# Peptides against a protein of PDB entry 5B16: the designs that were tried, part 65

Target 1, 136 residues: chain A of PDB entry 5B16
Amino acid sequence: TPSRINHNERLEFLGDAVVEFLTSVHLYYLFPSLEEGGLATYRTAIVQNQHLAMLAKKLELDRFMLYAHGPDLCRESDLRHAMANCFEALIGAVYLEGSLEEAKQLFGRLLFNDPDLREVWLNYPLHPLQLQEPNT
Target 2, 136 residues: chain A of PDB entry 5B16 as posed
Amino acid sequence: TPSRINHNERLEFLGDAVVEFLTSVHLYYLFPSLEEGGLATYRTAIVQNQHLAMLAKKLELDRFMLYAHGPDLCRESDLRHAMANCFQALIGAVYLEGSLEEAKQLFGRLLFNDPDLREVWLNYPLHPLQLQEPNT

## One batch from the design tools (peptide; made by RFdiffusion4, then SolubleMPNN)

Design b2_p18_8_s2
Fold by OpenDDE base, seed 2:
Structure b2_p18_8_s2 (fold): chain B 136 residues (1-136), chain A 18 residues (1-18)
Amino acid sequence: as target 1 above (136 residues)
Amino acid sequence: SEVLEELKKKVKELLEKR
């Protein structure tokens, strides 16, 4: 059985892929006429450590990080990187133990504070499971 | 982020079209 630390790193690995996938899919459908370079630019902005750390802060992960790893996070850049990784691990865990839809919903809620913009983001596109099971 | 703000503007434009 892997250590808890190794498990978190594995979750981070998974979560990184999930975040990038969700971001890519939504951008792809939201902007059908946008060239690859533009899509990539938006994706980079969304998934970069600085932004993910900001999303993590909305969940107050900074408090947990300082509690657990305070001595190693004395620099702001270190904390930011750790929070971004922790956020990825969280998304990975939600995907692993829940579903892609649950990860999508969590990510979308954090990505946009404006509920109307959030709704646009979340509805582009509809996941195949939503089409197959609209009442779930 | 300027890019993120631009993204939000584009999403808002989509919202306005609905």
Scores: peptide ipSAE 0.629, ipTM 0.939, DockQ to the pose 0.857
Fold by OpenDDE base, seed 1:
Structure b2_p18_8_s2 (fold): chain B 136 residues (1-136), chain A 18 residues (1-18)
Amino acid sequence: as target 1 above (136 residues)
Amino acid sequence: SEVLEELKKKVKELLEKR
């Protein structure tokens, strides 16, 4: 079996794609008149390490990282990068063990603290392929 | 970020249209 590190990196790879996809789909439907450049700008802001690290903090991944890897994460930038990667791995795991829907729900809950905004984000039309995906 | 705040503002506008 692959090492833990290898497994986490693979999950990160998967999670990165899931985060990108979910972000892209929701932005696409939310803003039908927004040009590609604008969509890309919002996507970049959502998926950049700094933001993902912020989302990771909501899951208390920072506490975990400091406990497990504190000596190796002396710089704040290093911690942010590690948390972002860990967050992606987590999303990847949720998608892998659950479904895209579960990943969508988790990601949406973290993106918006305001429940009304969250509802708008989550309940806009979804990509047809996502509608076809079975739930566990 | 400013971009994220702008995004949230736009989403809020969508909410208000509903």
Scores: peptide ipSAE 0.627, ipTM 0.939, DockQ to the pose 0.853
Fold by OpenDDE base, seed 4:
Structure b2_p18_8_s2 (fold): chain B 136 residues (1-136), chain A 18 residues (1-18)
Amino acid sequence: as target 1 above (136 residues)
Amino acid sequence: SEVLEELKKKVKELLEKR
């Protein structure tokens, strides 16, 4: 339905911002000495459709998308794009109906299969200079 | 992705420093 599509697009809009924000914040704290260009490079890699689609696969969204929109997703590129959008919408929904923390946790779990690496990502150490900005 | 792999390596390095 058009209403459902509109709703998903709105959630996608929100989710895009949330994913961008979470990624940016974590990278910023993890790599306090990394220049903006490097941060941006990592961010791009994390939030680009190709990667988000991979994260979506972990949630079996590919199966869902093929079931719901199979005829329109015959090409892998189309499926990837749709999955990425759907993933953003999902994150948006988690944020909207849950919290930023829940979105953060979900995103982190998907980003890193290794629980130790995941912990580093989620619980990054604060750089001494960053400690001066506690209200960030 | 080479960039993502590099990121993972960087995160691993942080882990090792802890």
Scores: peptide ipSAE 0.621, ipTM 0.939, DockQ to the pose 0.913
Fold by OpenDDE base, seed 5:
Order: structure tokens, then sequence, then C-alpha cells
Structure b2_p18_8_s2 (fold): chain B 136 residues (1-136), chain A 18 residues (1-18)
């Protein structure tokens, strides 16, 4: 069996893909007239380590990281990177043991503090031109 | 993040159109 470290790295790998995918899909449907460059800009902002670390902090992963790895996290940038990785691993685990829907819900809840904005993000209406496209 | 704030504004605009 793989080590705990290997397992976490694998979960991070999966979570990275899930976060990327969910972000891409939601942006794609929310902004049908936005060019690829604009979509990519928003995606980058959402999935970058700084932002993921902020989301991780909402789950108090910072406390966990400092408890478990404090001596190795002497710089804020190191903590931020570790938190982002841990967040990805968590999302990966949620997807793996739960579902994409559960990962989506968790991610959405963290992305927007405003419940109304969260609702738009999670349950956006499809643009008329997008109705002809499958959403699988 | 300025980009994130812009995103939130755009999402809010969508909300207001509902």
Amino acid sequence: as target 1 above (136 residues)
Amino acid sequence: SEVLEELKKKVKELLEKR
C-alpha cells in the first residue's frame, strides 16, 4: 500500500483536477460571451494558491497545518502553499468518497460568502445558445 | 483580489437580472 504521503499527493492530484474542472465549467456557463482569455483570467484567480489557501482557512486548515507541520512552515508563503495543497487533497477526497456534486457544493459554499451569489454560481440558468450543448 | 472582486460583481449582475 502507498504511504500516507503518497496517498495525500494522489488526492491532491485528483483535487486539483476537480477544482480546475468545476471552475471551468461554471465560468463557461455563467459567462457565455466572455472570451477564452477572460475565462482563463477568472479561473486563474480562483484556483491560484493564494485563493485556495483563503478557502482552506475557512475550514481552519491553517490550524491543522500549524499543528502538524509548524516547524516546516516558518514562512507565510510556505504555509499558503501547504494549505492550498491540503485544500486540493480535501476536495479530492470529497470527490473520491462522495461525489462531484458534493465537491461542487463544498467549493461553492467556500467561494461565496453571500448566499445569493452562491446560488447563482451553483444554480445558474443555461444561456439559450448553451441549451443545445450537452452538459455531462 | 481585484479579479475576484470583478467576478463577484459580474455574478451579482446576473443575480439582479433574475
Scores: peptide ipSAE 0.607, ipTM 0.937, DockQ to the pose 0.915

Design b2_p18_8_s3
Fold by OpenDDE base, seed 2:
Structure b2_p18_8_s3 (fold): chain B 136 residues (1-136), chain A 18 residues (1-18)
Amino acid sequence: as target 1 above (136 residues)
Amino acid sequence: MSILEELRKKVAELYKQR
């Protein structure tokens, strides 16, 4: 049985992939006319540690991290990195123990506070280009 | 405007088009 630390790192590894995948898929469908460079730019902005840490803060993971590891996370950059990792591990756990759909829903809820925007993100409409090229 | 803000704006535009 792996140690708790190993388990968290493994979950982080999995969660990183899930976050990357979900972000990529949603951006791809939401913006069918956006070039790869633009898609990549948005993806980077979404999955960067600074942003993931902000998402983690919505779940109050900062309180958890400070409670568990306060002395080791005195630097803002260290805390941000740890929170981002913890967030990824959480998404990984949700995927592992639940489903990709559950991970998608959780991630979407955190990405957009506005329920209308959230709905668009989670339930993307078919774009005219997608209608013209349904198999692409 | 940040990249994320730009994204939100683009998503909002999609919402209005629905």
Scores: peptide ipSAE 0.648, ipTM 0.941, DockQ to the pose 0.843
Fold by OpenDDE base, seed 4:
Structure b2_p18_8_s3 (fold): chain B 136 residues (1-136), chain A 18 residues (1-18)
Amino acid sequence: as target 1 above (136 residues)
Amino acid sequence: MSILEELRKKVAELYKQR
């Protein structure tokens, strides 16, 4: 229904911001000597549709999409974009209904299969505001 | 090497330096 579509698009809008924010913050703290251009390059690689679609595949969103929209997503590019959008909507929903921390953890788990690398990614210095307000 | 692979390599380096 149009209402469902609008809802998903709104969640996608929010999720896009959350994904980009998390990515930016982690890159910023992990690589303090990396120039803006390098940070932006990594961010782009992480948040681009092709990569988000790969993350979505780990959640088996491809099966969901083919089941729900198979005929409309016969093209690989269409499926990829739809999966990326759905992934963003999911992250948006996790943030909205849960917390930024939950979104962070989910995103981190999907971004790195290796638990050691995942730990590095997730274990960055806290922002001063987080230090002051740890329960916020 | 893709950009993502490079990123993973950099993160791995950080892991080794912990």
Scores: peptide ipSAE 0.638, ipTM 0.940, DockQ to the pose 0.819
Fold by OpenDDE base, seed 3:
Structure b2_p18_8_s3 (fold): chain B 136 residues (1-136), chain A 18 residues (1-18)
Amino acid sequence: as target 1 above (136 residues)
Amino acid sequence: MSILEELRKKVAELYKQR
């Protein structure tokens, strides 16, 4: 069996894809008139390590990281990178053990502090042209 | 204004338009 470290790295791999996918889908639905370049710019901003680390901090993963790995995380950049990876692993675990819907809900709650904005992000109606596309 | 701040502003505008 793989080590715990290897298992976490595998979860991180999966979580990276889930975060990328959820971000892409929601941006696509919310902004039907936004060009690809704009969509890509927002996606990059959402999924970059610095932002994911901030989301991880909302879950107090920083306290966990400092407790478990403090001596190895003396640099802010090292902590940020580790936090982002840990966040991805968490999302990967939620998807794997739960569902994509659960991962979506968790991600949305962290992206927006305002519950009304969360509602928009999570439940914005599909554009008429999107409704005509099956299996999407 | 950062890209993330722009995004949050755009989502807020959608909320106002609902």
Scores: peptide ipSAE 0.648, ipTM 0.941, DockQ to the pose 0.849
Fold by OpenDDE base, seed 5:
Structure b2_p18_8_s3 (fold): chain B 136 residues (1-136), chain A 18 residues (1-18)
Amino acid sequence: as target 1 above (136 residues)
Amino acid sequence: MSILEELRKKVAELYKQR
């Protein structure tokens, strides 16, 4: 049985892919006339550690991280990185134990505070591969 | 204007066009 640390790292690996995939798919459909470079720019902004850490803060993961790893997180940059990783692991867990849809809903809810913008983001057509996903 | 802010603006435009 893998250690809890290894398990979290595996979840992070999975979550990173899920976040990347969801972001890519939604951007692809939202902006059909945007070139690859523009799509990549938006994707980078969404999935970068700084932004994921902000999303993690909405879930109050910072409080958890400070409690569990306070001595090792004396710098904001260290906390940010840890929070981003934790967020990815969480998304990975939601995907693994729930579904891609649940991961999408959670991620979308966090991405946009404005419910109207959230609706636009979430209600675009799904990529065909999302329909074939075992955890859908 | 940040990239994320630009994104939100673009999404808002899509909302208005629906």
Scores: peptide ipSAE 0.635, ipTM 0.938, DockQ to the pose 0.821

Design b2_p18_8_s4
Fold by OpenDDE base, seed 1:
Structure b2_p18_8_s4 (fold): chain B 136 residues (1-136), chain A 18 residues (1-18)
Amino acid sequence: as target 1 above (136 residues)
Amino acid sequence: SSILERLRKEIAELLKQR
């Protein structure tokens, strides 16, 4: 089996794709008249390190990072980057051990504190093939 | 439409963080 570090990096790789995919799909359907450039811009905003780090903070990953890697994360930018990576790895793990639906739910719950926005994001009609995604 | 505009606003706030 790969080392824990390698495993985390692999999970990060997977999670990055999952976050990108989920964001892309939801934006695509929520904004049917938005051109590609706009979609890409919105996606970038949602998946940028600064934002993902904020989502990670909601899960108190900052406390973990400071505990485990504090001396190596003296700069705020380094911490944000590390937290973003950690968040991606977490999403990757949720997808891997659970399902895309579970990753979607977790990501969506974190994206919005406003319950109305959360609901429209999570429950907006998606492609029929995505409705077939197994939950377990 | 109103809810989508609110959503756009939230995303716009994220854009400011770039």
Scores: peptide ipSAE 0.563, ipTM 0.925, DockQ to the pose 0.095
Fold by OpenDDE base, seed 5:
Structure b2_p18_8_s4 (fold): chain B 136 residues (1-136), chain A 18 residues (1-18)
Amino acid sequence: as target 1 above (136 residues)
Amino acid sequence: SSILERLRKEIAELLKQR
């Protein structure tokens, strides 16, 4: 049986892929005339550690990390990196135990505080994820 | 992030087009 650390790293691996995939799909369909470089620029901004750490903070993962690993996280950059990894692991777990739809909804909810922007991100225009992955 | 702000603006424009 893998250690808890190994399990978390595996979830992070999965979550990283899920976050990148969801981001890519939404950007691809939202901006059909945007060149690859522009899509990649948006994707990078969304999935970079600094941003994922901000999303993690919305879930109070910073408090969790400081509680669990405070002595090892003396630098702000270390905390940010750890929070981003933890966020990826969380998304990975949601996907693994739930569904891609649930991961999409959680991620979208955190990406945009404005519900109107969130709705556009998630639902406009319709894309294959909405057609193939019903909410369960 | 300035890039994220640009993204929000672009999405807002899509919202207007709905």
Scores: peptide ipSAE 0.631, ipTM 0.934, DockQ to the pose 0.895
Fold by OpenDDE base, seed 4:
Parts: sequence; structure tokens; C-alpha cells
Structure b2_p18_8_s4 (fold): chain B 136 residues (1-136), chain A 18 residues (1-18)
Amino acid sequence: as target 1 above (136 residues)
Amino acid sequence: SSILERLRKEIAELLKQR
């Protein structure tokens, strides 16, 4: 059995890909006329460590990190990096044990506090089935 | 982040288009 550290690193690897993928897909559909550079700019802003750490803070991972690794996380930058990694590992775990949809929903909930913006992020454009069978 | 704020504004505009 691999060490917990190894397991977390593997989950982080997976989660990094999931976050990247979800972000890319959503941006791609949200902005069909936006050039690659613009898409990449938004993606970078969403998935960079600074932002992921902020998302992690919403889950109180900062308390977790300080509890588990306090001595090694004296600097804010170190904590931020660790939180971002932990967030990726979390998303990886959600994908692994759950589904891409569950990862998508969790990520979306954290990305946007505004439920209307969240809905647009998650569901724009509407799938043909949603158009055919709208909730009334 | 100014970029994230721009993103939120753009999404808000998409919302208005619905």
C-alpha cells in the first residue's frame, strides 16, 4: 500500500487534470467566440494556486493544513501552495470515488457564490435535452 | 483578481441574455 503522501500526490495529479478539464470545457462553451488566448487567460486565473487556495479556504482546508502541517507552512505562500494541492487532491478524490458530475458540481459551487452565475457556469449553453424538457 | 472579476461580469451578461 502506498504511503498517504504518495496517495495524496496521485490524487493531486488526477485532480489537477479534472480541474483543468472542467474549467476548459465550461469556458469553451460559455464563450464560443473568444480566442484561445482569452480562454487561456480565464483558465489560468481560475486554476492558479492563488485562486484554488481561496476555494480551499471555503472548505476550511486552511485549518486542516495548519493542524496537520503547521510547522512547514509558516509562510502564506507555502500555505497557499499546500491548500491548492490539497484542493486538487480533494477534487481528484471526488472524481475517483464519485463522478465527474459530482466534481463539476462541487467545483461550480465553490467558484461562484452567486447562484445565478453558478447556474450559468454549470449549464450554459443548455443541452438539447434541457431545451426539450425544461423544468416548469 | 481583475481577470476573475471580468469573468463574473461576462457571465452576468450571459445571464441577462437568457
Scores: peptide ipSAE 0.644, ipTM 0.936, DockQ to the pose 0.866
Fold by OpenDDE base, seed 2:
Structure b2_p18_8_s4 (fold): chain B 136 residues (1-136), chain A 18 residues (1-18)
Amino acid sequence: as target 1 above (136 residues)
Amino acid sequence: SSILERLRKEIAELLKQR
């Protein structure tokens, strides 16, 4: 079994991909007429360290980081980077131990404080199967 | 982020179209 540090780095690797994927998928569906450059611009803004650190702060991961790694995080930029990585690891863990759906829901809840916007992000457009009458 | 704010506005417009 890898060390905790190595395991966390592996989770970061996984989480980075999950965050990137979820972001890409949602943008792709939300804006079917937006060119790749526009999609990429939004994605970059969403997944950049500054933003992910902000999302991490909503979960009070900054307190955790300072507790666990305070001496190594004397600069705000260092803390931001570490928080972004920690957030990725968290998403990776949620995906790994739970599901992509759970990761999606958590990510969506953090992305938008406005519940109406959150709903659009998570559910627009509706999957074709969601438009069908229940068969059970 | 101005880009994120633009995103929120665009999503808000989608909401209005519902």
Scores: peptide ipSAE 0.650, ipTM 0.936, DockQ to the pose 0.877

## One batch from the design tools (peptide; made by RFdiffusion4, then SolubleMPNN)

Design b2_p19_1_s1 (from b2_p19_1, 7 letters changed)
Fold by OpenDDE base, seed 2:
Structure b2_p19_1_s1 (fold): chain B 136 residues (1-136), chain A 19 residues (1-19)
Amino acid sequence: as target 1 above (136 residues)
Amino acid sequence: RREELLEKIREWLDKLAAE
C-alpha cells in the first residue's frame, strides 16, 4: 500500500488535471471570441500557485499546513507551493470520491465571493457559434 | 447584466494575470 505522502501526491496529480480541465472549459465557454493565447494566459493565472494558495487559504488549509508541517515551511514560496499542492489534492479527492460536478461547484465557490459572478462562471449559456461546433 | 458581469470577470482575470 502506498504511503500517505504517496497517496497525496497521486491525488495532487489527479487534481491538477481536474483544475486545469475545469478552468479550460469555463474560459472557453465564457469567452468565445478570445484567442488561444488569451485563454492560455487566463488559465495560467487561475491555476498558478499563488492563486491556488489563496483559494486554499479560504479553506483554512494554511492553519492545517502550519500545524502539521510548520518547521518545513519557513519560506513563503514553500508554503504557497505546499498549499497549492494541497488544494489540488483536495480537488482530486472531491472528484475521486464525488464527481466532476462537485469539483466544479467547489472550485467555483472558491473562485468568486460574489454570487453573481459565481453564477455566470458556473452557468454559462452557449454562444451561437459554440452551438454549431460538433459534440460540444 | 450578463455582459457587465463578464466584464468584471475579465477585469479579475487581468488582475490575476498581472501578478
Scores: peptide ipSAE 0.724, ipTM 0.960, DockQ to the pose 0.890
Fold by OpenDDE base, seed 5:
Structure b2_p19_1_s1 (fold): chain B 136 residues (1-136), chain A 19 residues (1-19)
Amino acid sequence: as target 1 above (136 residues)
Amino acid sequence: RREELLEKIREWLDKLAAE
């Protein structure tokens, strides 16, 4: 029987993969002419702990973290790391108990405050060459 | 319109990548 900690770590593991996958897919479609190195750079930027912590803050996870782990999170860097992990766990949970679509929608909503940018991110038109790919 | 929005996304990504 897994402990609560183990459960959260497992969710984090899953969420990390989901976040990376979603990010990869959207970048791939949005920038069809961007080389792999550029895609990787942008992916890293999106999924880095600092950014995920920012997304977590939008969900007010910082309040939760400080309440639950305040003494252990005195340093900002520690809080960011914990928030990023918590965010991943949350995405993992959304995927697990909901769907990839729900995770995508939540992630996209958090990525962009601007609804127009969000729309482009979430509902990108496929490039003609992408339409010809067998795995699309 | 879409191109402009993509540019904004690109700028956002560049900013993130610089952090």
Scores: peptide ipSAE 0.722, ipTM 0.960, DockQ to the pose 0.861
Fold by OpenDDE base, seed 4:
Structure b2_p19_1_s1 (fold): chain B 136 residues (1-136), chain A 19 residues (1-19)
Amino acid sequence: as target 1 above (136 residues)
Amino acid sequence: RREELLEKIREWLDKLAAE
């Protein structure tokens, strides 16, 4: 039986892949004419530690992290990194215990405070040239 | 409307990518 810390690291590993996958799929369908380089750039931007930490803050993980790991997180950069990792672990857990759809919904809700933008992100129409591709 | 929203997402992505 892995330790709780080890389990979190495993969840982080899984969550990292889920976040990257969801991001990739949505970008792919939202921007059918965008070249790979542009898609990759946007994906990197979305999944970078700074942004994931912002998403984590929306879940008040910063308060959680300071409570649970305060002595080890004296630097803002350390906190940001830890928050990003924790966010990935959370998404991993949602995927593992729930479904990809649940992870998608949670991720989308956190990505956009604007419900209209969120709707576009979550419910993209399939482009005619992408009809043979998996939607998720 | 959708095009407008897509543009807003694009702008957000551009800003995010610039960070």
Scores: peptide ipSAE 0.726, ipTM 0.961, DockQ to the pose 0.876
Fold by OpenDDE base, seed 1:
Order: sequence, then C-alpha cells, then structure tokens
Structure b2_p19_1_s1 (fold): chain B 136 residues (1-136), chain A 19 residues (1-19)
Amino acid sequence: as target 1 above (136 residues)
Amino acid sequence: RREELLEKIREWLDKLAAE
C-alpha cells in the first residue's frame, strides 16, 4: 500500500481538479456574458493558494499543520502552500468518499459566509441562452 | 435582489483577482 503522504498527494491531485471544475461551472452559469479571459481570471483568483489557504483556515487546518509540520512551516508562503494542498486533499477526499454534490456544498459554504451570496452561488438559475448546456 | 447579490459576488471576485 502507498504511504500516507503518497495517498494525500493523490487526493490533492483529485481535489485540485474538483475545485477547478466546480469553480468553472459556477462562474460559467453566474456570468453568461463574461468572456473567457474574465472567467479564467476569476477562476485563478478563487483557486490560488492564498485564497485556498484562507478557506483552510476556516476549517482550522492551520492548527493541524502546525502540530504535524510546525518546524517545516516557518515561512508564511510555505504554510500557505501546505494549507492549500491540504484543502485540496480534503475536497478530493470528500468527492472520493461522498459525492460531487457534497464537495460542492462544502466548497460553497466556505466560499461565502453570507447566506444570500452562498445561495446565489450554489443554486443559480439557468440563463435562457444556457438551456442547451448541461446542468453541470 | 439577485442583481444586487451578483454585483456583490463580482466585487468580491475583483478583490480576489487584485491580490
């Protein structure tokens, strides 16, 4: 069996794809008139290490990281990168053990503290020009 | 109301993109 570290790296790989996909889908439907460049810019902003680390902090993963890797995380950039990776691994695990819907719900809850904004993000109406597109 | 909320999301995204 692979090491725990190797398993986490695999989960991170999966989670990275899930986060990218969910972000892309929501942006696509929320902003039907936004050009590809704008969509890509917003996607990058959402999935960048700094933001994912902030989401990880909401789950108190920073406490876990300091406990498990404290001496190796003396630099803020190192901690941010590690927390982002850990967050991706968590999303990957939720998708793997649960479903895409569960990953979507968790991600949305963390993205927005405001329930109204969260509702718009998670449960967006389809635009008339999107009727021929898949729901996800 | 929805348009207002979308605008808030847009503003949030703009802030993230500027970081």
Scores: peptide ipSAE 0.726, ipTM 0.961, DockQ to the pose 0.843

Design b2_p19_1_s2 (from b2_p19_1, 9 letters changed)
Fold by OpenDDE base, seed 4:
Structure b2_p19_1_s2 (fold): chain B 136 residues (1-136), chain A 19 residues (1-19)
Amino acid sequence: as target 1 above (136 residues)
Amino acid sequence: RRQELLEKIRELLDKLAAE
């Protein structure tokens, strides 16, 4: 049986992929005319450690990290990196124990504080062969 | 409305990308 730390690292590995995938899919559908470079730029921005750490803070993972690992995270950069990793592990766990949909919902909820923007992000346009949503 | 919201999302992403 792997240690908790090892398991967390594995979850982080999985979560990284999930976050990357979800981000890619949503960007792809939301911006159908955006070139690959633009998509990649936005994806990088969304999944970068600094941003994920911000999302983690919304879950008060900073408090958790300081409580659990305070002495090892005396530097802000260390805390940020750890928070990002922890966030990925959390998403990985949600995917593993729940579903991609649950991971999607959680991620979306954290990405946007504005519920209207969140809705647009989560409910991206369907394939052209599918029923299209009203364009308002 | 949707287009407006998409633009707002893009604006946020632009800001994020600029960090």
Scores: peptide ipSAE 0.710, ipTM 0.958, DockQ to the pose 0.930; fails the geometry check
Fold by OpenDDE base, seed 1:
Structure b2_p19_1_s2 (fold): chain B 136 residues (1-136), chain A 19 residues (1-19)
Amino acid sequence: as target 1 above (136 residues)
Amino acid sequence: RRQELLEKIRELLDKLAAE
């Protein structure tokens, strides 16, 4: 039986892929005229540790991390990194125990505070130039 | 309306990318 730490790291691995995938898909469909470089730039911005840590904070993971790992997280940079990892693990768990749709909904809900922007992000129409692409 | 919202998303992403 794997340890809790090992399990968490595995969930982080899975969550990292899910976050990356969801981000990529949504950017691709929302911005059909944006070049690859721009898509990559936005993806990097969304999935960077600093941003994921901010999303984690919305779930009060900072309080959890300080409670559970306070002695190991004396530096803010360490806390941000840990929070980002924890966020990935959470998304991984949501995907694993729920579905990709549930992970998408949670991620989108956290990405945008504005409900109108959230709606656009979560419910994108297929662009005419994307008709030959998978509808994912 | 949708195009306006997309532009707002891009603005937010631009800010995020600048960090």
Scores: peptide ipSAE 0.712, ipTM 0.959, DockQ to the pose 0.901
Fold by OpenDDE base, seed 5:
Structure b2_p19_1_s2 (fold): chain B 136 residues (1-136), chain A 19 residues (1-19)
Amino acid sequence: as target 1 above (136 residues)
Amino acid sequence: RRQELLEKIRELLDKLAAE
C-alpha cells in the first residue's frame, strides 16, 4: 500500500504547516510584547511531537493506532511519533476537506480543556499596535 | 479578566516548554 502511505505523508506535510501557522498567528496576536525568541519557544512547545501526541490521545487515536499497528508500536516513543504524524495528517485532512477555520476550531478545542482559555485563544482581540499589520 | 486568562495561558505554555 505505497499509495496510502504516500497520501498520508502528503497530508502530514500539509497538516504540519497548518498547525505551525495557526500556532504562530495565535501566539503573535495574544502576546504582542513577547519577543521572537519567546514566541518561538512557545511554538516549539505546542507543536512538538510529545504534545501533538497528547492532543491525538484526546481523540482516542491511540486506540486506533494500536488496533491497526500495535505490533509495530511497542515502544512509547514509536507510538508518540506515529500519533503526532497521525494528528498532523488529520489536521491536514480537515483543512483540505473543510477549511482553515474548521482546523483552527478543532485545534483550539484540543489545546485547552478550560473553555475560558479556549475562548481567549480562538477569539483574540487585536492589539492597537497590531492594526499596522495584516490581519489574519 | 482577559489579562488573568492570558496569564493562565502563559503558565500552561511555560509548563509545556519545560517538558
Scores: peptide ipSAE 0.709, ipTM 0.958, DockQ to the pose 0.875
Fold by OpenDDE base, seed 2:
Structure b2_p19_1_s2 (fold): chain B 136 residues (1-136), chain A 19 residues (1-19)
Amino acid sequence: as target 1 above (136 residues)
Amino acid sequence: RRQELLEKIRELLDKLAAE
């Protein structure tokens, strides 16, 4: 059995992929006319440590991190990075123990405070041409 | 309405990308 720290790193690895995937899929469907460069820019913006750390704060992971690792997180940048990693690990755990759908719902709830925007993000009608992509 | 919301999302993403 791997150590707790090692396990968290593994979950982070998984969660990173899940967050990346979900973000990519939603952007792809929401903006069917947006070029790859624009999609990539938005994806980067969404999954960057600064943003994920902000999402993590909504789950009060900052309090958790300070409690568990306070002495090692004296710098704000260190805390931000750690929170982002922890957030990814959480998403990884949700996917692992639950489902991609559950991870999607959690992520979507955190991405947008506005419920109308959240609804659009989570529930998008497929463009007729997008229906030809079964693996998406 | 949906288009309006999409534009709002895009605006938020633009701001996020500018950070």
Scores: peptide ipSAE 0.712, ipTM 0.959, DockQ to the pose 0.870

